# Peptides against a protein of PDB entry 2AUS: the designs that were tried, part 8

Target 1, 323 residues: chain A of PDB entry 2AUS
Amino acid sequence: ADIKREVIVKDDKAETNPKWGFPPDKRPIELHIQYGVINLDKPPGPTSHEVVAWIKRILNLEKAGHGGTLDPKVSGVLPVALERATRVVQALLPAGKEYVALMHLHGDVPEDKIRAVMKEFEGEIIQRPPLRSAVKRRLRTRKVYYIEILEIDGRDVLFRVGVEAGTYIRSLIHHIGLALGVGAHMAELRRTRSGPFKEDETLVTLHDLVDYYHFWKEDGIEEYIRKAIQPMEKAVEHLPKIWIKDSAVAAVAHGANLTVPGIVKLNAGIKKGDLVAIMTLKDELVALGKAMMSTQEMIERSKGIAVDVEKVFMPRDWYPKLW

## One batch from the design tools (peptide; aimed at target 1 H214)

Design b1_p29_3_s1 (made by RFdiffusion4, then SolubleMPNN; from b1_p29_3, 10 letters changed)
Fold by OpenDDE base, seed 5:
Structure b1_p29_3_s1 (fold): chain B 323 residues (1-323), chain A 29 residues (1-29)
Amino acid sequence: as target 1 above (323 residues)
Amino acid sequence: SVREELERLVEEHLKRMEEFEKKKKEELE
């Protein structure tokens, strides 16, 4: 998520009409909610589904979805996409995750050995999904991007871990314990990051949401609820982006595939098959789609389908039809 | 439990909002 992608400009003269669309910072509160994502601090205890259901009740919403399940006992960052933004979770599900975990060792191990063995778990690991997962129990490879030991207190090891989506930290800890020769279990787990969502000032509780909703409805103070809800564009910050001409926006908003002539600028390193965000020049999310070309092909070609549009978010009327 | 506390929170919230909406309706009538 933190890799700054180079931006390649194809049309440096392309301008945008300030009267068209609704930039993330200029949405009326109701529209902001309709295109919102909450960076929820999920408490330990409830399921992610229960929490989403409660958010829908609190905010009087018809639909919402979460950016990746947290187990009941796991706390921390749970992105919850609201209403028209609900499907933006497809960008978050495959995103990397970070956790802080407390591992309890079942025997005494020298600190140097703990550090050495845990370092060996950086990189590709083989995991089997737990029995309780809806996922078919097949062995699969997952990436551990980094392990940072925060504290070692006897048999308790506090560590930060960055992982590929769908890595089971409980299973990782079990394997570390086996490698240490004493066994281990996961005592505590908190998710500290889900793609672009992290522990920061945007992290809110269910209590905060209740309070902020009352401030809005009863007192007419929208500031708190506005800050508690991120624009859906936040949920795609980690994706490769393609910025399009104003003249192409309405067509894409109607479900047309993005063609090469519509591209103003794009991130470097897009590969065919990548999930990409189609953006306006005002950084509004138009759609998510599958890249049908590489960045290089999108630069070199004058025509063709650049993106197969999979999910439109932008309303059809935010930009005029210019075709 | 945290779950039960949050269930109560949501129920109390919904009740408060219902009462508020009722009051607003009565003020408009």
Scores: peptide ipSAE 0.583, ipTM 0.936, DockQ to the pose 0.825
OpenDDE base, seeds 1, 2, 3, 4: peptide ipSAE 0.580, 0.572, 0.575, 0.579; ipTM 0.935, 0.935, 0.934, 0.935

Design b1_p29_5_s1 (made by RFdiffusion4, then SolubleMPNN; its pose is not in this set)
Fold by OpenDDE base, seed 3:
Structure b1_p29_5_s1 (fold): chain B 323 residues (1-323), chain A 29 residues (1-29)
Amino acid sequence: as target 1 above (323 residues)
Amino acid sequence: MSLEEQRAELDAALAAARARLAEEEAAAA
């Protein structure tokens, strides 16, 4: 479970002007789409890139990007960031993933032994990336957060697995099969979670998108397409956040680094070098950046660069220049 | 395009993608 980060208030008197910005819940439909992320149920068959191309065609978009590749045969949760939100996917790449996998064993193994061996794969594992990956084929450690066996039917093992980003489930299953002494392969795989995106009421198919876009364009019904698209702020829910004064928003939106006086509140446990989301007091994403201070340093210091701003999302005109 | 035409186009694209996957899996076996 994502541990809810503590919020430390630095300025309890800071107010926000309701006339400035566009809170995620108050965006006109066109603006909502431009700053949107789809929690797509990727079908098996197409590549993640083909699916993104289809979404761009269905929704008449210039730009889109996905929050972490699913192999062609893999179905389930694929976050697709739209238009001006496209680059928010960088926040999702390092996020944990969950899968449901069907493992087929190449021999008979007692159920008690299956359960015992699979439990030993919780924790740190050593993986080599497959030949077909664009990733350098170096041995690397990856964390398996949990394994939950759902069903065992003879040689077929259905299980849920939570993993660090870039863990190969196919390789995990291969190593489990070796440890069982009979060998195994991945029969089926579905991704059930990618960071803050999971199988819930926000999950939509490509067919849903075709229908919902048609209802909007031909029938004038916005409700369905609005529900099918999440605000880009959803894609940063798992990141540590820093909330800033209205007077600091326009500077950050112009690409200025966040300085300590601009901070109103922040999450506990930020370390130097962490990826952080810079938010308005209305929970609008201004930018992503690298923390140049810890949470403690941001509280104790009166001045200095708190965040090196790497990527701005907010338009420059949503908040006035107050400098 | 009608809704039916858009659905049919998507269905055809999905069918083609599934066929390519099946061919790749058969060639890797």
Scores: peptide ipSAE 0.563, ipTM 0.938, DockQ to the pose 0.867
OpenDDE base, seeds 1, 2, 4, 5: peptide ipSAE 0.549, 0.550, 0.551, 0.553; ipTM 0.934, 0.935, 0.934, 0.935

Design b1_p29_5_s4 (made by RFdiffusion4, then SolubleMPNN; its pose is not in this set)
Fold by OpenDDE base, seed 4:
Structure b1_p29_5_s4 (fold): chain B 323 residues (1-323), chain A 29 residues (1-29)
Amino acid sequence: as target 1 above (323 residues)
Amino acid sequence: MSLEEQRAELDAELARARERLAEAERAAA
């Protein structure tokens, strides 16, 4: 569940100038695209890299990146960050995932036993990344947050599964099959969630993108392409946030670390080492960074580096230099 | 390119990708 993070206010009198920046809902269409993320329904067949290349061609883009590889045969939710937002995908790589999987059993197993054994796979599991994975091929634990059996038809088991990032569903199904004593393989897989991106009204196909881009370029209708592209801020909704003063925005946009005096409000439960989103008071993403303090330390301290700024997204000129 | 041509190009690329997948799955079986 997206646990709604508590917001702690440090400065309740902090105001923001409405003339500065470009809030996510008020970007001109060209700027919206430059700072956009598509919630793509990836078809089965192409690689995630092929699909990103096609999106770049369809939308006439120089740069794009995806929020976590789907295998060629896997369909569903593939966040694709565009242009200046491309680097925001790093916020999505560690995000939880949900899938619907079809598991085919290699023998007959009573339904009660299927249900019982699959329930035992909720929690920590041991996995080894496959050869094709960019991840180091060491044994590691991964969390299975939940397994929901949707349908059992003889040897076919349809289930929903919520998992920690980099959990291999194919490997999970293999181990379930071993535990059932008959063996199993992954017949079908669809990703239904990648962090804040899910199957909803924002999910679009490659064909939708072709059509919507054409309607914008040829007919001057921006509505469809605007709806098809989410603001980059969507890609950080699952992260803990720190909201900063207008006077701190330009410094952070220039790559300066966030210091404690710049903080207006922040989420509870930030730990040292957490990836955090630095936001304006208008909910614009300034930067991603590593928390150098806990939430409690950021409240109690009057000075010091709160966030080591790793990736700036906001242009340097959206807010004035006030130093 | 017309909208129809762009859609047809995408359809052809998708078809080729699906064929490559099917070939890879047959070779792994």
Scores: peptide ipSAE 0.586, ipTM 0.946, DockQ to the pose 0.847
OpenDDE base, seeds 1, 2, 3, 5: peptide ipSAE 0.584, 0.584, 0.581, 0.583; ipTM 0.945, 0.945, 0.945, 0.945

Design b1_p29_6_s3 (made by RFdiffusion4, then SolubleMPNN; its pose is not in this set)
Fold by OpenDDE base, seed 5:
Structure b1_p29_6_s3 (fold): chain B 323 residues (1-323), chain A 29 residues (1-29)
Amino acid sequence: as target 1 above (323 residues)
Amino acid sequence: SAEREEHEAILAKIEEKTAAVEAALAAAR
């Protein structure tokens, strides 16, 4: 979301047929839900899996998935991808996270020392996954992008932290407490961001979702449930994008790899091996794939496989077969 | 409606779990 990516135009004469596809803002409500992601405010108490199961039950859905587990005691931003969008979570799992945490110190420490030591934890840290994690307990490096101290009240330290995916805030707080010489524990944790999803006007509770569902089903008012569900394209805003010709869309939707002649425009700074979003000229998500070329190679070459298509999202019939 | 009663029963289970965690967090301060 915060990375401004330059857009390089390869074909400035490429037009799109307005009769083909379903742009994110023009989907009928049922289709919008099938290709949706909820920016859920997960309450403390339930597991992320229970919350996803309840959303499926409330909205009468067969499939849903979440953009990264929150522990039962942790509240805040949980992206929940719905139905046909369920697999878009693969773009969200590796995305950066932000939290607000309350750290309780086990002894008195001067505020100047707290601030100095916490600043030393910005950058690369060594972590061990907790015992209850499905992740193998190997030592690994993780990035702390920033630490912002919000408040210090005696032994209580409220702070904002931006981290690489799979950074354990409980482990960070434990190591801060050790570095302070008094020990510390995590008293409270809220996730305020998961990639492109943050605390904003799109954040909704399960209570909101129930109310908005009933306004739609009982009163015929779709506006609330429409606003409560983001288009799946929101879940890829943080990825580099490649926009393709209408003539290439149906082939990619059938699982064909993207070839260089199909590219209209693309983001700068794509490297070989990057996860990329393949988009239509109407900003519809066609597929996720692995870049087989850099941005520069995709500009300079006239032929070859640009993207190895890993996951198709678009239905095969939204665009005509032009081959 | 039976559907609304089912949704309200889901919300009540969430509220119970939330209250239990909030009480445990308050007791740990």
Scores: peptide ipSAE 0.501, ipTM 0.916, DockQ to the pose 0.917
OpenDDE base, seeds 1, 2, 3, 4: peptide ipSAE 0.499, 0.498, 0.497, 0.495; ipTM 0.916, 0.914, 0.915, 0.914; seed 2 fails the geometry check

## One batch from the design tools (peptide; made by RFdiffusion4, then SolubleMPNN; aimed at target 1 L206; its pose is not in this set)

Design b1_p30_3_s3
Fold by OpenDDE base, seed 5:
Structure b1_p30_3_s3 (fold): chain B 323 residues (1-323), chain A 30 residues (1-30)
Amino acid sequence: as target 1 above (323 residues)
Amino acid sequence: SAVAAAEAAREAAIAAARAALEAEIRERTA
């Protein structure tokens, strides 16, 4: 998510009509909610599905979806995409995650040995999915991007860990405990990051949502509920982006594939097969799709399908048909 | 010009589509 991607400009003369579309910061409150994502602080106890059901009741919504399951006992960052934005969660499922975990050791281990062994778990690890996972129980590799020990108090080890999507922290702690020779278990777990969503000023509780919705409906104060809901574009900040001409937006919004002539600018390092976000010049999410070309091919070619459009988010009528 | 008239018609069509969407959203939240 934090990788600043270089932006390559193909058409430096491309302008956008300011009257077309709804930029993420210029949506009426009702439209903002319809294209919103909540950075929810999930409490421990309920399932992620129960929490999504409560949000739908609180905000009077028909549809919502979450950006990756947290177990009932796990708290912290749960992105919840609302209404027309519901399917943007597909961009968050493959995104990296960060956790703070409390590991309890089943024996005494010198602190120097704890630090040394935990450092060896940075990189590729072998995991088996737990029995309760809907995922096929095949052995798989996962990346541990970093382990940061925050505190060691005897047998209790508090640490921050950045991981590839679908890494099981419980399994990681079990393997660390085995490597230490004493065994270990996960005492506590909090998710502190899910792709672009982290513990920041945008993190809100279920209680906050109740109050903020009440302030809007009863007192006419929209400010709190507006701040509590992020634009759906937040959910794609970690993806490589392709910005398109105003003349290409309506076609893509109708489900047409993006062709090379429609590209104004794009991120460097796009590979064939990557999930990409198609954006307007006003940073509105038009669609998600699969790159059919690399960045280099999109620069060098004059024609062809650049992106196979998989999911449209933008309404058809926000931009005119210019064909 | 025909181009200016076409642009104004496109802006009016977009404005109408926006108003229709806002109405639909209000009906679901009422």
Scores: peptide ipSAE 0.270, ipTM 0.799, DockQ to the pose 0.010
OpenDDE base, seeds 1, 2, 3, 4: peptide ipSAE 0.000, 0.160, 0.024, 0.022; ipTM 0.285, 0.674, 0.494, 0.413

Design b1_p30_3_s4
Fold by OpenDDE base, seed 5:
Structure b1_p30_3_s4 (fold): chain B 323 residues (1-323), chain A 30 residues (1-30)
Amino acid sequence: as target 1 above (323 residues)
Amino acid sequence: SAAEAARAAAEAARAAALAALRAAIDERTA
């Protein structure tokens, strides 16, 4: 998520009409909720599906979806996309994750050896999905981006770990325990990050949501519920972006593929086949799609399909048809 | 063991907190 992508400007004279669309910071509260994502602090105990069902009840919503399952006993960052934003969770599934884990060792190991062995698990690891996973139990490689030991207290090791999506921390801890020669198990786990969602001022509890919804409905105070819900655009911050002309927005909102002439600016390093976010010049999410060209091809070419549009989010009426 | 008792107590506390949260949500959403 933290990869600063260079922005390449293709059309430096492109302007946007301030009367068109609804920028993420300028949505009426009802519209903000319809295009919202909650950075939920999932409590330990419930399933991610139970939590989504409760959010729908609390906020009187028809649809919601989560940005990647947390086990019942696991707490922390669970992005929950609301209503019209529900499908944006698919942008979060492939996003990197961070956890804080407590590993309990089954024997005494010198701290120097713990530190040395845990450092060896940075990089590519081979994992087998747990029995409880709906995923076929094939061996798979996953990347551990970093391991940071926070505390060692005898047999208890508190550590932060950044991982590729679908890395099983329980399996990682099991393998670390085997490498240490004593065995280990996961005592506690908290997810501290899911792509662009982290432990920050946007993190809210289920109790917060109950109270904030009450303040809005009973007291007429929308401020709290507005702050508790992030715009759906937050859920795509980690994706490469393509910004388009106002004249191209309505076509893409109708499900037309993005063509090269519609591009104003784009991130560097887009490859063919990448998931990309199509944005307005006001940073509104129009659609998600598959890049059909590299960044370089999108710069050099005058025509052709740049993005195969897979998922439209923007309503068809936010921008006029200019064709 | 003290560790098993501590784990059982922590699991009971989590279950109680979850039950209380469910009750509070049900009372406010009924």
Scores: peptide ipSAE 0.023, ipTM 0.503, DockQ to the pose 0.656
OpenDDE base, seeds 1, 2, 3, 4: peptide ipSAE 0.019, 0.019, 0.018, 0.007; ipTM 0.492, 0.513, 0.461, 0.332

Design b1_p30_6_s2
Fold by OpenDDE base, seed 5:
Structure b1_p30_6_s2 (fold): chain B 323 residues (1-323), chain A 30 residues (1-30)
Amino acid sequence: as target 1 above (323 residues)
Amino acid sequence: MLSLIERFRKEIEEKRKELEELLKRLEEEE
């Protein structure tokens, strides 16, 4: 997620009206919740769906969705998008993930051999989805971005692993165990990152949410619940962005495709077919869409559809119709 | 000083207990 994307400016004179919209830092608490994402520390035991149901109950919400399933026994980072932001989870599903895993070996293996073999699993691996997955059980390639061994204690191996979305750590550990010749299983697993969401000061428990909601509703203290909920824009930080003119915002908010003249600035390296976030000049998420042009085409062309708008988030009335 | 493995196991078990306590609290508030 920390890939610094270059920003290319097309219109350096474009200004934004400070009276229009609701920047992520300026939303009233009710509106902040409506456009929020919780960086939840999912406890071990419940399903991701049960946890989402509890959050809806605790916070009195109509809608919520999670940014990628954690198995019942798996704890850690579960982004939960709220209310009007619920559909932003689509940006998080394909995002890279990090885990800390405890692997237990079924035999004694020299530490040097453990380290050597685990390093060979960095890069492309072939996996079969587990039986319990809704995914067709076809072999598929996945990327392991890095493996960092944290501690080895006899047959126990604690490691950090960065992976492509939909990499099964249990399957990785099984294959490592086979490569070591002794077999292995996953003893414990925690997710430490899901795209832009990580273990940081924004990570909150279900207990925190209960307390923070009570502080707001009973004591009138909104500060805690406000800090516990991230703006929906956090959920798109890892995506390539296109920033648009104020005059284009209302049209996109009505579901119109983004045309090239509406672009003020954009990230480098957008390819045709990429999921992109359409942003205001105040860093408000207007919509998600599919890039119909590369960054280069969006720079060179004066006209045409730049983004096929798939999901609008911004209300239609935050910006005036300027058409 | 606990090893990283021991701390990691302990943190997971603490989170399990915290959930059990929370669920009891939520049942008592119903």
Scores: peptide ipSAE 0.517, ipTM 0.907, DockQ to the pose 0.846
OpenDDE base, seeds 1, 2, 3, 4: peptide ipSAE 0.513, 0.516, 0.514, 0.514; ipTM 0.906, 0.908, 0.906, 0.907; seed 1 fails the geometry check

Design b1_p30_6_s4
Fold by OpenDDE base, seed 1:
Structure b1_p30_6_s4 (fold): chain B 323 residues (1-323), chain A 30 residues (1-30)
Amino acid sequence: as target 1 above (323 residues)
Amino acid sequence: SLSLIEQFRARIRELEEELEELLKRMEEEE
């Protein structure tokens, strides 16, 4: 669910200078790429790392990183953060995921039983990480947010599933097959969502990126490559936000912690320890940090550290030093 | 009309074919 977060205004008189910064919609193409994220349709076959390497080659980039590994055989939504935006992928790793999966049953099961049993897998499940995962093979709980059966054709079951980050769909299908009494395996898997990135008009292939880059470099047509790259701010849409005064931006861009007097507005429901996005009044991402206060504490207090700044994205010179 | 399963499989095959074509193009440009 797109978490509509309430916005609480702390300073209704705060204005922003239109001459300072570079709002996401006003970045020149080169700057847009430097602070970009591609919503890639990862093909089946290559690793997520191989695909990132290809994107770097295609777009002539020094750095890029992906917003959560897809297995080689898995296709679909792979956010790839570019250049100065590379570190924004940290915001996407803990985000919920959606998949469409094709499950093949190893025996005949009545459709009503398939539907009933799959519905029971909504909620908390116990998973064991695969042997090849860098994660210690500790049993862990994961949440299945929803299962939607799309089609049943004999032993083939197509379904949509929303899951907590790091849920193994192959393991889920195995357990469903056991519960049905016949066994099952994962025939196909696509990721259809990774946090704010989904299958929509922003989804592009590697082939699209090659063509769009050529149109820009050879023909001078920027439109296609501009549309193929999302601003880094897209990668933090699912996070709680804190909007700060123009006078606080340069300090935060230099790595200073955000103090309560710098806050103009903020989302409701921030808890101590939450990952938050620090934004300008023009919706530019300044930094990611850890909330040191709740939303309520940030409203009620006149002083103190609101956010421990962990990762700065904004250049130091976009806003003047006003201290 | 293709079933949803057939459409889903077709989408995956299209991506495989597009990748194979891209890889051939990249080999021809080297």
Scores: peptide ipSAE 0.582, ipTM 0.927, DockQ to the pose 0.818
OpenDDE base, seeds 2, 3, 4, 5: peptide ipSAE 0.580, 0.578, 0.581, 0.580; ipTM 0.926, 0.924, 0.926, 0.925

Design b1_p30_7_s2
Fold by OpenDDE base, seed 3:
Structure b1_p30_7_s2 (fold): chain B 323 residues (1-323), chain A 30 residues (1-30)
Amino acid sequence: as target 1 above (323 residues)
Amino acid sequence: EEEEERRRREEERKREEEVEERVRELEEEL
């Protein structure tokens, strides 16, 4: 999420019609919910699936999905995509995660040694998936982006950790404990970040959602439920983006692949095979797709398929057919 | 104590893994 991507402009004269589409800031409340993502504070106890089912009941929704599982006992940031935005969660699955973990050591270790050994776990670690994981028990590398020790109280080590998607914090703590020579286990875990979603003013509880839905339905006050739901475009902030001409939007919204002539601007550093977000000039999410060209190829070429469109989010009628 | 705590942690891990799998299956259906 923290990767600042340069924006390369191909067409500096490209204008957008303000009457077309529904920018994230201009969606009526019902439409905002249909294209929404909740930054949920998942309570400890329930499964991520149970929590999604509760949100669907609370908000009277047909569909919802979450941006990556939290274990029952794990609390914190669970992005929940709503209704027409449900499939945007695929953008969050590969996103980096941050946690605050409490590690309990099974023996006494000097604080200086704890700090030194934990610093050695920054970078690439070898993990083995747990025995029950449907993932073939192959050794895999995962990145630990950073470890920040918050507190050390005897055998209890509170730390913040930024990790690559699918890094098991329990396995990390087990390996730290082995490296310390005493063993360790995960006592507590909270997810503090999932890609662009973090602990901030957008984080809401299930209780907040109940109250805010009641304020809307019973009192006619939409402001609370509007603030509790983020636009689906939030869920793609960490992806490389390609911005397209108004004339290309309707074709992509109908499932046509993005061709090079449709590109107005794009992020630097797109590689062939990358997941990319196709955006309007008003920062509306049109579709997710697979880059078929690099950024450089998209600049240099006059023709060809730039993006293989995998999932369309934008309705077909928001922009006129100009083809 | 340490063996019972290891067993509890292993049962807990197994429950968490089963939930993580069931939710991944549901994420793949989306």
Scores: peptide ipSAE 0.015, ipTM 0.420, DockQ to the pose 0.033
OpenDDE base, seeds 1, 2, 4, 5: peptide ipSAE 0.006, 0.006, 0.000, 0.005; ipTM 0.348, 0.408, 0.315, 0.374

Design b1_p30_8_s1
Fold by OpenDDE base, seed 1:
Structure b1_p30_8_s1 (fold): chain B 323 residues (1-323), chain A 30 residues (1-30)
Amino acid sequence: as target 1 above (323 residues)
Amino acid sequence: DEEEERRRREEERRREEERIRERVAELEAA
């Protein structure tokens, strides 16, 4: 997720009008909530859907959605997109995840053997979805990006693991236990990262949200609830970006596809078929779409459809129609 | 009438927030 993408400038003379739009840092509190994402610390016990329902009640919201299900017993990072930002979760579902897991071994294994075998599970692994999953039980490959052993205490192994979206940590631990020859099970699991959302100062509990909403509504103090909600643009930080001219923003906000003349700057390494974020020159999210060209094609071509716009977020009136 | 309905909705919201707070505290203590 932290790969800094190079920015290629196509039009170095493009300016933006400071009076148009609402940059993420300048939204009134009501508008900030309408385009917000909470980095929730999900408690163990409730489902991710129950927690989203509670957030909707606490914050008096019509709509919300989460950036990837945590099992009831699993705690930690659950991004919850609010109101007009609800559909930004489509950017978070395919994002990499990190967990801290406690694995309990069913027999004694030398520490050196534990370390050696766990290192062999870095890279491509074959998984089968559990029976309870709505996903068809086809064999699939998943990437384990890294395994970091934090502590080994006899039969208990605490480790950090970075994984491709939809990797089952319980299945990983089961396979590690088989490879060790003694068997193993997952004792505890916490999610520490979901794409751009991690354990940091933006992580908040359900209790925090109740208190912060109370401070805003009863005491008139908006600071806490403002800090507890991230702008929707946070949820697309890991995506390749295309920045567009002010004159192209209103057309894209009306659902028009992005054409090559509208591009000011773009990230390197965009491939045809990639999910991309279309941004204003003020780093406002206009839309998500599918790249119809590579970065190189978007630079070399003078015309054509660069992005097939799949989901608009920006209101149609934030930028004037300049056509 | 509109001010009484607004106050009733605010009281109902406050009672719902309190129930949610209690339930969260139970889950964090478990």
Scores: peptide ipSAE 0.026, ipTM 0.502, DockQ to the pose 0.058
OpenDDE base, seeds 2, 3, 4, 5: peptide ipSAE 0.025, 0.022, 0.026, 0.020; ipTM 0.463, 0.465, 0.434, 0.413

